# Peptides against a protein of PDB entry 7Q4I: the designs that were tried, part 45

Target 1, 281 residues: chain A of PDB entry 7Q4I
Amino acid sequence: HENSTIAERLYSEVRVLCWIMTNPSNHQKKARHVKRTWGKRCNKLIFMSSAKDDELDAVALPVGEGRNNLWGKTKEAYKYIYEHHINDADWFLKADDDTYTIVENMRYMLYPYSPETPVYFGCKFKPYVKQGYMSGGAGYVLSREAVRRFVVEALPNPKLCKSDNSGAEDVEIGKCLQNVNVLAGDSRDSNGRGRFFPFVPEHHLIPSHTDKKFWYWQYIFYKTDEGLDCCSDNAISFHYVSPNQMYVLDYLIYHLRPYGIINTPDALPNKLAVGELMPEI

## One batch from the design tools (peptide; made by RFdiffusion4, then SolubleMPNN)

Design b1_p12_3_s2 (from b1_p12_3, 7 letters changed)
Fold by OpenDDE base, seed 1:
Structure b1_p12_3_s2 (fold): chain B 281 residues (1-281), chain A 12 residues (1-12)
Amino acid sequence: as target 1 above (281 residues)
Amino acid sequence: SLEERILNSGII
């Protein structure tokens, strides 16, 4: 027996639309496994592609395929969401078709924030954007107001947002959001541990897995350590998760239990006013 | 990494 009462409350109060970046070649290979695992815990799940797939619930965006079109696809995805789905959720998560997300932990992080606050969260990187930007692979979540500002204020203005479809999608959306005063939030827990991760758990949990010269250590906005202290007990996402590993993670997180150990959730924080943020740690 | 390639290839 499990008690999910607080998770059910957060499912209703912190509504999340998840959109998955994919392509037609990955519908069966990757995207369907997102749908069968963590994606089922979103309030709304949409796959953004170049071809329609009714079994997957994939949308055909008017974009080409390939890395040079990821920014174009991100712009069209948020335009589509704003036109058709802006009232279906409070928060709008971008993830890749190889990102795994613990949606309940994301709802917990988002709970104090108003969806009318212009803010977004993810794994914050420091280069290219003054306030930072969120890693594309770790996934990032926009408030409803952030989506509105992005689509209505930023995208139509080439001085605020890049009109071309070229560029790193996460950097370009980060520039656009900064230019319309959408704040790059702090996703860390109260202990200063990260919640969004651009690699698999193994790469963060095992000390000395990477050289200190590895680009990630120069890109990360907040200082972080390797090992068990790398990651919040309420971690939200991991990237480069294979389809098989999605089912493993789903089993480990939601089914496997150490007999006789019961976790009690912390109390929910107080809700913030519109425009108010939690202090950075 | 794919992340590194995404980050580096788009800023040229």
Scores: peptide ipSAE 0.037, ipTM 0.761, DockQ to the pose 0.187
Fold by OpenDDE base, seed 2:
Structure b1_p12_3_s2 (fold): chain B 281 residues (1-281), chain A 12 residues (1-12)
Amino acid sequence: as target 1 above (281 residues)
Amino acid sequence: SLEERILNSGII
């Protein structure tokens, strides 16, 4: 009773490798639930850890555990991807083990772009990096060319990319990518609404009595509103999603249907040339 | 807060 023809087409034409940032203590607690929910919709799913887990498909990277090693893990994860998987996908998503992603919506956003365009997408923040950087928790997606430039051009050069493993992983990769002319794309929809979110849906959808001094409003690159207009109808990701909430979201998005309401998808945009971006809104 | 977790994990 469901027509998934366009989604199936995008699954084949916009191939996404998802790598999940995790650790051995979270394999069963968090990562397994990613695998059982949204992760199954990636073309390839890899869990990046410090220990191998064959049930999870976790890779043991040569890194230590802890918050101070996230940048080291990100570097090793992309090195591993470049060495083993660079041709297995067109786009390479980093997500946390508590990020939920609607992969079909990401494919829709990415469809017009060439994977040979040096670009990456996510929730763009403005500090520290001139062009901005993408929030680590919301997840960010690199084109194949962006991965190549990061691993081959940026990582080997201490002037372009931080050689030690300290620092904020999302800021540091943002600096590295800027230094090799990988563009920080605009992930907003045609209405100017965000697609990648560093918090749970409730936090974005419900106007918090948060002071206008809340750091998020100082960090966002593009002006955004709270409430129903916060979020694209084709939103891609949310962060701090519990394992239980992943199953709830999976049910709500993919199973629960209001009877008698049929959504017709918008037409796919024209494909862009290599190096071409959609106009910023 | 959710804010503190993001700040402590990725910015500060």
Scores: peptide ipSAE 0.033, ipTM 0.746, DockQ to the pose 0.408
Fold by OpenDDE base, seed 4:
Structure b1_p12_3_s2 (fold): chain B 281 residues (1-281), chain A 12 residues (1-12)
Amino acid sequence: as target 1 above (281 residues)
Amino acid sequence: SLEERILNSGII
């Protein structure tokens, strides 16, 4: 028997709407597997597409498909969320249809923060945006206030937010959010280990998997190492997770147990005031 | 961007 009392408390107190970036060609191939695995642990799960799918719970946004339209889709997704779902959650996660997320670990990270604090979290990258921006593939989570500022203050102003649909979606939202004073939070754990990952676990856990000249090492905002110290024990997300790997991860994380090992969760931190952040490590 | 091609490759 598993004791989920703390997880159930956080499910109630730290409500997360997950929206999944997808397209009609991936509804059955990828998105369905998100719905059948980690997506079921969101308080609300919505698939943002160009076509409606009632079985998936996919929304048809007024955007075209393809990489060049991801920024357009992101803008329309958050507009849709703001119009229909802004009160359905406290936090709003963007993930790709090949991102795997441990939602309980995200709730743990978010617990001390007010959803009225203009903040967002993810895998922070340093180029292009002074405060950094969050990797699109690793997924990023906005507070309710961050969504409000993005949709109401940033999007209507071409000086604050790019009006066309071109560009890297994660960079563009990062610019927009900075321009409305939404803070790029630190998602690292108390040991300085990352929680949001733009690659599969293997790529982070195996030392020397990538050359030191690999772009990732130049892009990461916080210095990180490969190997066992790469990743928090409370890691939140991994990217490039195949549909089959989602089921493997779901089994390994939620079903497979080493007999006789009991994990005791750390105490919850104190809640922060509105506008207050945890100190960066 | 090059970053868009790398980071958002899983959506296509």
Scores: peptide ipSAE 0.034, ipTM 0.748, DockQ to the pose 0.168
Fold by OpenDDE base, seed 5:
Structure b1_p12_3_s2 (fold): chain B 281 residues (1-281), chain A 12 residues (1-12)
Amino acid sequence: as target 1 above (281 residues)
Amino acid sequence: SLEERILNSGII
């Protein structure tokens, strides 16, 4: 028998809308597998596309397809969320159709924060944006206030937010959010271990997988190493996860158990005031 | 993502 009482409490108190970046060619190939795995654990799940798909729950945004339109799609996705869904959740996760997310671990990280605090979390990168920006592939989560500021204050102003639909989606939203004083939060656990990952678990867990000259080590905002200390026991996301790997991860995380080992969850931290962040580690 | 562009450009 499983005791999910704390997870059920957090499901109610830390409501998450997940929107998935996809396209019509990936509805069947990738997006449906998100819906059949980790996407079930979101309070609301929406697929952002250029074509409607009622089986998937995909929205047709007024954008073109291709990598050069990802920024345009992100802007329209958040406009759509603000118009239709801003009160349906407290937190708003962007993920790709090959991102895997442990939503319970994200709720645990977010629990102390007010959704009225202008903050967002993810895998923080240091280039291009002074406070950093969050990796697009690892997924990033905005507070309700961050979404409001992005849509109402940033998007209408070409001086604050790029009006063209071209550019690196994650960098451009990072610039816009900084310009409206949305804080780039620290998603690390109390041991200083990351929670959002731009690669598959294997690439982070296996030492010497990459050279020290690999771009990732120059981009990561917080110092991190490969190996078992790379990743929080409460890790939230991984990228480049194939459809088959999503089902494997669902089995390993939610079904497979070593008999006789019982994890006792840590106590929840105290809630922070509006505008307050956790102390730096 | 920026990562995808860098990864794809590094493999070519």
Scores: peptide ipSAE 0.040, ipTM 0.764, DockQ to the pose 0.203

Design b1_p12_3_s3 (from b1_p12_3, 7 letters changed)
Fold by OpenDDE base, seed 2:
Structure b1_p12_3_s3 (fold): chain B 281 residues (1-281), chain A 12 residues (1-12)
Amino acid sequence: as target 1 above (281 residues)
Amino acid sequence: SLEEAILNSGIV
């Protein structure tokens, strides 16, 4: 017997369209499980594929399959969203079919921001893009204005956005967005803890004797810790989540409760004006 | 993504 009043409010006020990067071979293996778990908490859920699937709500984009076509698929996905769904949401999340997202926590992070602010959030990496770019696997969320700028201003201009379909999807969109002054936001909580994660919870929560030379430590834009302090209490996403793990996470996050412990949510922050960002931590 | 490419290269 939970009180979801605030979550319901945010569901209405912070509308999120989630689009899932998938392919026909993963419709049943992976994408279906997104739909049956965290994807049901999006205001709208669309699977972007190369083949239509009415059962899944998959869209056939005019792109080839394979890792070398991910950038092409991302461009076509956002073109499709802009053409058909730009008014269906305020925020537009890209996630992989093995990304798990706590949508309520994302709404909480996004609440103070105007969707007319050209901003996007995710797990920020520092290479290749001056302001940083967001990890593709951790998922990234664009404001409505960011989508508009991407599709209308960036994509048509080969000087601003790569015209071919090759390249790292997350880097290329990051370049395009920077070139149209979409800001790479800071998704960390008030304690400086991350919310979007490019790995499974175990990888972040368990201090690994990982060499400091591990690429992640070189790529991460903000300093992060391992262990219990790695992650916000309001973490948003994890990557490389197997279909089975999605159901486990759904159970753990939304059903399993320690009896007698009551969580009181923090008060919502004040809303920001258009163009304003939360102060960096 | 670049992240996936790096991970699949056996660094993890």
Scores: peptide ipSAE 0.036, ipTM 0.755, DockQ to the pose 0.197
Fold by OpenDDE base, seed 3:
Structure b1_p12_3_s3 (fold): chain B 281 residues (1-281), chain A 12 residues (1-12)
Amino acid sequence: as target 1 above (281 residues)
Amino acid sequence: SLEEAILNSGIV
C-alpha cells in the first residue's frame, strides 16, 4: 500500500501534455512501449508521426521522415498543440520514443513556476545559442506561454525562426525560443545535480574512462560529474532507453521497494510570480 | 537531435 496523495495533487495542479517524436516504423517497436509505461502518467499523451495510428493515438503531421525533417516535425507538432491542445495542459514536454520520463519528478521541478512564465527546461547545452538550448533526446518542456511565443511570434518570422525544415531540431527551437525571450531555465536540483539526461542511467552513473574531449563534456552547459553524484534523486529523464528497459525502469521506480525504507518527500517550494525564476546555483 | 546526429556521424 502506497500513499500517492501529493503526486495526485501535482497531477492536477501541474498538468503536462507529453508529445512523443516518432515515425511509422517505430509505432509498434518503440512508441507503443512509451504509451504502456511512463506515457500513461502524462495528463495528455500524443504521438507525433507522419502517419495516423488510432491504436497509438498518433497524429499524422504534414512532414517527411528522416533526421533532416525533425525540425519540421517539431514545428508542426507545436503548431498542432497550439491549435488543438494549448488549454489542455500547463506544460508541454517533447520526448523521443526512446526517452524515459519520471513525470512526477518533472511536476515537482515545475511546481513553483507559472505556466505564463516564458520558460523551458531540459538538459542545457551551451554551443550555438547564447543562453543555451535543451538536448532533444533528453526531452524538454515548454510552459504554455513558451508554446504561445514559439508558435505565434517566432514561427511566422523567418528572422526569428528557421523557415526550412532542415537542421538540428533542438538547436533550431533553442534559437527560436531565445529570439522571443523564452528563458532557458536551470533544471538542476538544489544540490546542483542534473535532472534531464541525454543518455541511459548506466552511462551517467558509471564513471567512464572516456576522453575529456568527448563532445558531451564540451556541450554540457553546467559542470557535471559522473558516478553516484551525477544525478538528482529526483531525476526526470533518460535517453536511449530500449523498450524492454522502459518496463524495467517502471518496475524499479514504481513497484520495487526495499523493505523498511520509507521515502519522505521534501516540502513543496513557494510558488514564483509570473516571470520569476528560481535562483541559479 | 544534435547529439544523435553526432553519435551516428562517427565522431563519437
Scores: peptide ipSAE 0.036, ipTM 0.756, DockQ to the pose 0.187
Fold by OpenDDE base, seed 4:
Structure b1_p12_3_s3 (fold): chain B 281 residues (1-281), chain A 12 residues (1-12)
Amino acid sequence: as target 1 above (281 residues)
Amino acid sequence: SLEEAILNSGIV
């Protein structure tokens, strides 16, 4: 009795390759659960690691492990994608192995945009990068053109992109992307509510969970509130989601239904021209 | 990520 016609259309028209940042110690503990939950809704799912895992479909990137290598891993991941998979999708999502993503909502957000537009989306932070950068934990999605510019134009040029593997991965890619004129898009819905979230739903939905001195409030690019108005009804991602909570979210989002309540999806917006963005709110 | 680094640094 479920009608998925629009979702199926978007699955075909808005192809998403999801790459998951992971490591060998998390293949079974975390990454496997991504594969068994939201990752199955990607058009292509790849786990980027330092070791190959045929069961997981993990790729061994030529990088070391550890927090100081996340930037290196991100660079190698996108190089790998560009070399092997650039035509397998229109959009390329980076997520952590503890990020949960509602891929259908991401496709809805991305629908009007051309994949040839140099743009990327996520939870936009304002420090360090003039146009902002996208929070690593919330996940961020690059257009095909953004990936091309990153790999072909930015990475080979030390003046545009940090050659060392050190630094905050999300900040560094943000700098690189800005330097090649990849635009930091606005991922908020028409009501100005966010879609990509760097924390679990509880942290965003519960008012006064954090004080206003919490760093997050100084980092967010767009003003946001806590409570029910924090989050789009078409929210895309949450971070720090435990493996168990991934299954809970899958159940709540895709299975559990309040009897007698039927949701009608909003009409799709008009498609934008190449290089055109939706107006910011 | 910077976010994770901040959280893990004990700043938060």
Scores: peptide ipSAE 0.036, ipTM 0.759, DockQ to the pose 0.162
Fold by OpenDDE base, seed 5:
Parts: structure tokens; sequence; C-alpha cells
Structure b1_p12_3_s3 (fold): chain B 281 residues (1-281), chain A 12 residues (1-12)
């Protein structure tokens, strides 16, 4: 009895390539569970690794494994996407193998934007980068034009983009993108609630879950609160989601329903011109 | 996992 007409429309009009950051040791432990849950709702799903896995659809990037190589892997992943897949989608999502994403909600957020607008979205942090940068753990999504600028304009220029493969990958890509005039967008909903989250739902939903001295409160670009008002009804991502919890979330979000309650979606907004952004709240 | 701690607060 489910009506998915609008979701099907957005699936065709807002095409998303999802690339998953993983490593060979996590192919079976984590990555395959992404593929079996939320990853199946991407238009294209690719796992970026150091070893090829045809069952998983994993690509072997020319990088070493380890935390200190994450920036190198991110650069090679986007180079690979640009070379092989730049026309396969309109938007390009980076996620971890323990990130859960509600892809339909991301398509809803992205719908008004042109993929030719140099913009990217995620959980915006304020330090180190003037316009802010998107948290790596929450996942972030680049427009097609943003990917082009990153790969073609930023990466080849050491003055614009760090040539070394070390460092915090989310900060480094944020610096590179700013240097080529890719805008750090506002991913909040019309009520000012966030959509991308660097932790599990419990950490955001429960008041006083963390001390106010916790680094997160100093890093968030937009003011946010804990509790039910923490998160959009159209939230997009959560991080540190275990493989088992991915299946739980799939059940809760796509199957479990309160009988007699019908959710009527809001009308889609008007599309923006190339280069135009939604007003910030 | 090695890919979990990518937030800059864990590195910077």
Amino acid sequence: as target 1 above (281 residues)
Amino acid sequence: SLEEAILNSGIV
C-alpha cells in the first residue's frame, strides 16, 4: 500500500553516486552491510578500498591503508570518480562504512539545486576553514561541478590543495574546495534543524548526553540543541552505526509504521538557477 | 575501524 511516486521521481531527477570509504579488513565486516541496506538506494554505489572486490564492487585505489592515508584515499577516490563516473550522477556522496544515510531525504534537500552549482553539503564545522568545512564522519555530498573543480583545478595545484597525503581529510578537502570557490552550503531544514550528523541518533536525541565542553559544541557552525529538536524529520545521515543497527534502522524507517497515521509530504520547492543557493536560516 | 575516526578533532 505504499505510494513512492515522489521518491521515484527524485531518484531519476536527483541522481546520487555514493562512494564508501573502506579497507580490505572491513569488506565483510562493515561494507557489505552498507550494500545490503541504505546503499541499495543510491543510483550508483562504489566502495573505495586498497583491494578489489568484485562481489562488493570495491575499487583498489593506489593508496596505503591506515588513518594517516585517509586524505590520500579521498583524493584518489574523487580522481577515480571524475575519470569513470562524472556523468553517472548529479551528486557525489562520501560516506564511511559505518555511516547510515536516508538517501530520499538527501534527494529532497538537493532537489532545488543545480548540479552545475559549485556547492557541497554536510555537517558544517567552523574551525580552520573560513566558510566552514563538512565533517568527514557525517558524510558530505558534492555537486558534479564541485567534483570537477576539486579534481581539475584544486588537486593539481599545491598552492590550492595539500599534495601530502597526511592530515585530517575533511579539513583538507574543505580548504581545497574553498580555494576553488566551491561553497559550503547550509543543509538545515526550514525549521533550522540539522540533517547530517557525526554521531548516532541517541547522542543527538538525548538531552545532556554529552558535556557542553565536548569539542562538538565548539565545532558546529550553526547553533543546534539536543533533544527532539536536534534533528530534522528529514534527517540524512548518522555516523558510528554498527552493521546490526543498519538493519534495525532499515526496518524502523522503511517498514515499521504507526497504524492510522498518514505522512503527507510537503510540496517540492522551485528549482534554483545555476549558482543560486537557498537562503540561510 | 581505521576509517571511523576521520573527524578532525581526532587528528588535529
Scores: peptide ipSAE 0.033, ipTM 0.739, DockQ to the pose 0.245

Design b1_p12_3_s4 (from b1_p12_3, 7 letters changed)
Fold by OpenDDE base, seed 3:
Structure b1_p12_3_s4 (fold): chain B 281 residues (1-281), chain A 12 residues (1-12)
Amino acid sequence: as target 1 above (281 residues)
Amino acid sequence: SLDEKILNSGIV
């Protein structure tokens, strides 16, 4: 009963490799549920771990586990992708094993951009990096050229990219990418609504008397509102999504329909030239 | 928790 022709076209034209940050203790608890839900909509899905798991399709990276090794794991993950998979996709998404992603909405956002444009997208934060950096939890997506620059130009140079495996993963990749002129894109829709979210939908949709001192309001690069106007109708990601919530979201987004309401998609925008970005709002 | 900084979040 559904017409997926446009989604199928974008699946072919905007190829996405998704790599999932995980660890051996979470293979069954979390990562498997990504594979069974939104991860199946990626063109390629790889789980980056410290141990191999053939059932999950997990890769054992030469890194330790723990919070202080996340940056090391990210570096090794992108090295692995560049060596084995750089031509398997146009865009390369990092997500956590508790991130939920609507891949079709990401393809829609990415459609006008050339994968040869050095750009990446996500939930942009303003501290530490002049152009901003993308929140690790919300997930971030690099163009093929961005991956090339990161692996080939940034990683080998300690002046451009931190050689140690310690540090905030998202900040460190943000610094490296800036140093090789990979642009931190604007992922907001035409109404200025965000698409990548570092928390669950409930946290963004419900106006909370959040303390004005809450770190998120100090970190967010673009001004955002709470409530229904917080989020694009074409939102891409949410973080801290439990395994059970992943199945709920899959059902709500892809299966549950209000009878008699048909969504008509907007027309695709014109494609941009290499190096060209959409105007910021 | 949702109150924790993403910068301090870890997989383990």
Scores: peptide ipSAE 0.036, ipTM 0.743, DockQ to the pose 0.257
Fold by OpenDDE base, seed 5:
Structure b1_p12_3_s4 (fold): chain B 281 residues (1-281), chain A 12 residues (1-12)
Amino acid sequence: as target 1 above (281 residues)
Amino acid sequence: SLDEKILNSGIV
């Protein structure tokens, strides 16, 4: 009834490991719902926690809980991935347990890039890091080479990467990645529309939802608009998605169809050489 | 608020 041939091809050719930032108190409340919705479309799904949970497939990292330990958890998560899973995927997505991701759209964006290119993608913010950094809540995806450089080159060097566990995790990883020449990519589509979003769809789609003085407009690296033109037709992620809303989104995106309207996918772009990026628009 | 949560997480 549905033709998924291209999606199946990309599932095989653009392998994604998704790791979910969570904690023991949220295993049942939030993380389980990620596993039952969008997380099932990852090639590999791992929940990074402080306690093991075999039903969830959660790993106990040697870290404490709380916001002040998020950077520590991120470092340990990528160390764990590098040690156990670096060859299980080509791309490595960090998401929160309240992030929703359309994995097929991410594979489409990543398709032309080599996983040996030191690059990462997400919702790019401009402060603190010269090339920008990716918003933690929107989720960010590292190439295999980016993970290698982060774990092997950056983390062991206090001059390149913060040794303590304090600080904003997304800013700190952004600094570390810049220091090892991992490039902050442009995740926008060919029309200049964003794909990774740090809020729910409503906050981006509704014009004048926020004041223009809202910090987000000062932080966003690329110019963006509100309304229907805010977001790519191939958007990848949204943040602050409740467990119930994850099931709603799964229904709307993968099941609900307007009868008589058939979408024909665009042709895949040519693959880039190692180290090559798509031209910025 | 949701926006404040992100802001606080993004401030060094």
Scores: peptide ipSAE 0.042, ipTM 0.776, DockQ to the pose 0.486
Fold by OpenDDE base, seed 2:
Structure b1_p12_3_s4 (fold): chain B 281 residues (1-281), chain A 12 residues (1-12)
Amino acid sequence: as target 1 above (281 residues)
Amino acid sequence: SLDEKILNSGIV
C-alpha cells in the first residue's frame, strides 16, 4: 500500500517527454527494456532511431548510425519534438538506451522552475563550454523554452550551432544552448549531492582507489565525493545500466521496502518566476 | 566502459 498523491500531482503538473537515443540493432536488446521499466513513468516516451519500429514507438530520423552521427541525431530528434510534441510536455529529457531515470525525482527537482525559463539540467561538465555542458550519458533535460530556443534560434544559425553532424553531441548541444542564453542549471540537492550520474550506482557508491588523474575528476563542474555521500537521496539518473540492471533498479526503487520504515516527503518548494533559478549551493 | 570518456556517450 502506497500513497502516491504527491507523485500523481507532479505527474500532471511537471510533464516530461523522454526521448531515448537508440539504433535499430538495440531496439530489442536495450530500448525495449527502457520502455518496460523507467520509460513507462514518462508522460511521453519516444525512441529516436534510424528505423521505424511501431512496437517500440521508434521514430526513423533522417540520420546515419554510429558514434559520429550522434550530434546529427540529437539535432533531428529535437526538431522532431518541436514539430510534433512541443506542447505535449513541459520538460524534455534526452537519455541513452542504457540510462536509467527515476522520473519522480526529476519532477521534484523541476517543480519550482517554469518551463518557460530557458534552462537545462544534467550532470554538468566544465570543459569546452564556459557555463558547462551536460553529460550525454547521464541524460539531460531541457525546458520547453530551451527546446524552442535550440530549434528555432540556434540550429538555423551556423554561427550559434554546428551545422555538420560531427562532434561530441553533448558538447555541441551545450555550445548551442549557451549561445542562445539557455542556462546550465545546478542539479545538486540542498546538501550539494548530485542527481545525474554518468556511471552506474556502484561506481559512485564504492570508494575505489580511483586515480586522481581519472578524466571524470577533471571534467566534473562541481566537486563530488565517492561513497554513500556521493548521491542525492533523490538521485535522478545513472548511465551504463544494463537491461537486467534496469529491472533490478525498478524492483529496488519501486517495490522493495524495509518494513516499518516510512519516508515522509519534504514539502514542495515555492514556484519560481519565469527566468528565476534556485540559488546555487 | 566506465574508464572511457562520455563526451560522445550515446549509442554507437
Scores: peptide ipSAE 0.038, ipTM 0.752, DockQ to the pose 0.248
Fold by OpenDDE base, seed 1:
Structure b1_p12_3_s4 (fold): chain B 281 residues (1-281), chain A 12 residues (1-12)
Amino acid sequence: as target 1 above (281 residues)
Amino acid sequence: SLDEKILNSGIV
């Protein structure tokens, strides 16, 4: 027996639409496993593809497949969300079909923020964009106002947002969002530990897994330690999670318990005003 | 490598 009262409250007060970046070749191989695991904890779950799949709830966007079309797919995905689903949620998460997300931890992070605040969160990288941008692989979440500004103000203006479909998807949306004054938030916990991760848990948890010359250490916006101090106790996402590993993570996080250990959740913070952010740590 | 895949996705 467990008490989910706070999680149920946050499910109602912090509504999340999750859209999953996928393609027709991955509907059965990857996307369906997202739907059967963490995706079921979203308020709404949509798979963005180039082909419709009624069993998966996949949408056929008017884009081609391949890495050079990921930016095009992201633009069309958010256009589709704005047209059909902007009132179905308060926050809009992009994830890949090999990203695993603990949605309750994301709701906890987002709880103090107004969805009318132009902000987005994820694993912040420092190159190419002055305020930083959020790693595509770790997943990133936009407020409702951020989606509105992106679709209505940025996308129609080639001076603010790249009109072609080429380029790094996460960098390009980061540029567009900066140009319409959407703020790149700090997703770290009160101890300065990260919540969104562009690799599997093992790569972050094991000290000296990578050398100091590894590109990640040059890209990360905030200083990060290795080992157990790398990651918040309320971590939100991991990338490169295999379909099998999704079921393992679901079991470990939601079912497996050490007998006699009870975790008491911290109190919810005070809600912020529209336009107000938590101070950076 | 998986790491290279992320890097290539983030290269402008």
Scores: peptide ipSAE 0.039, ipTM 0.764, DockQ to the pose 0.471

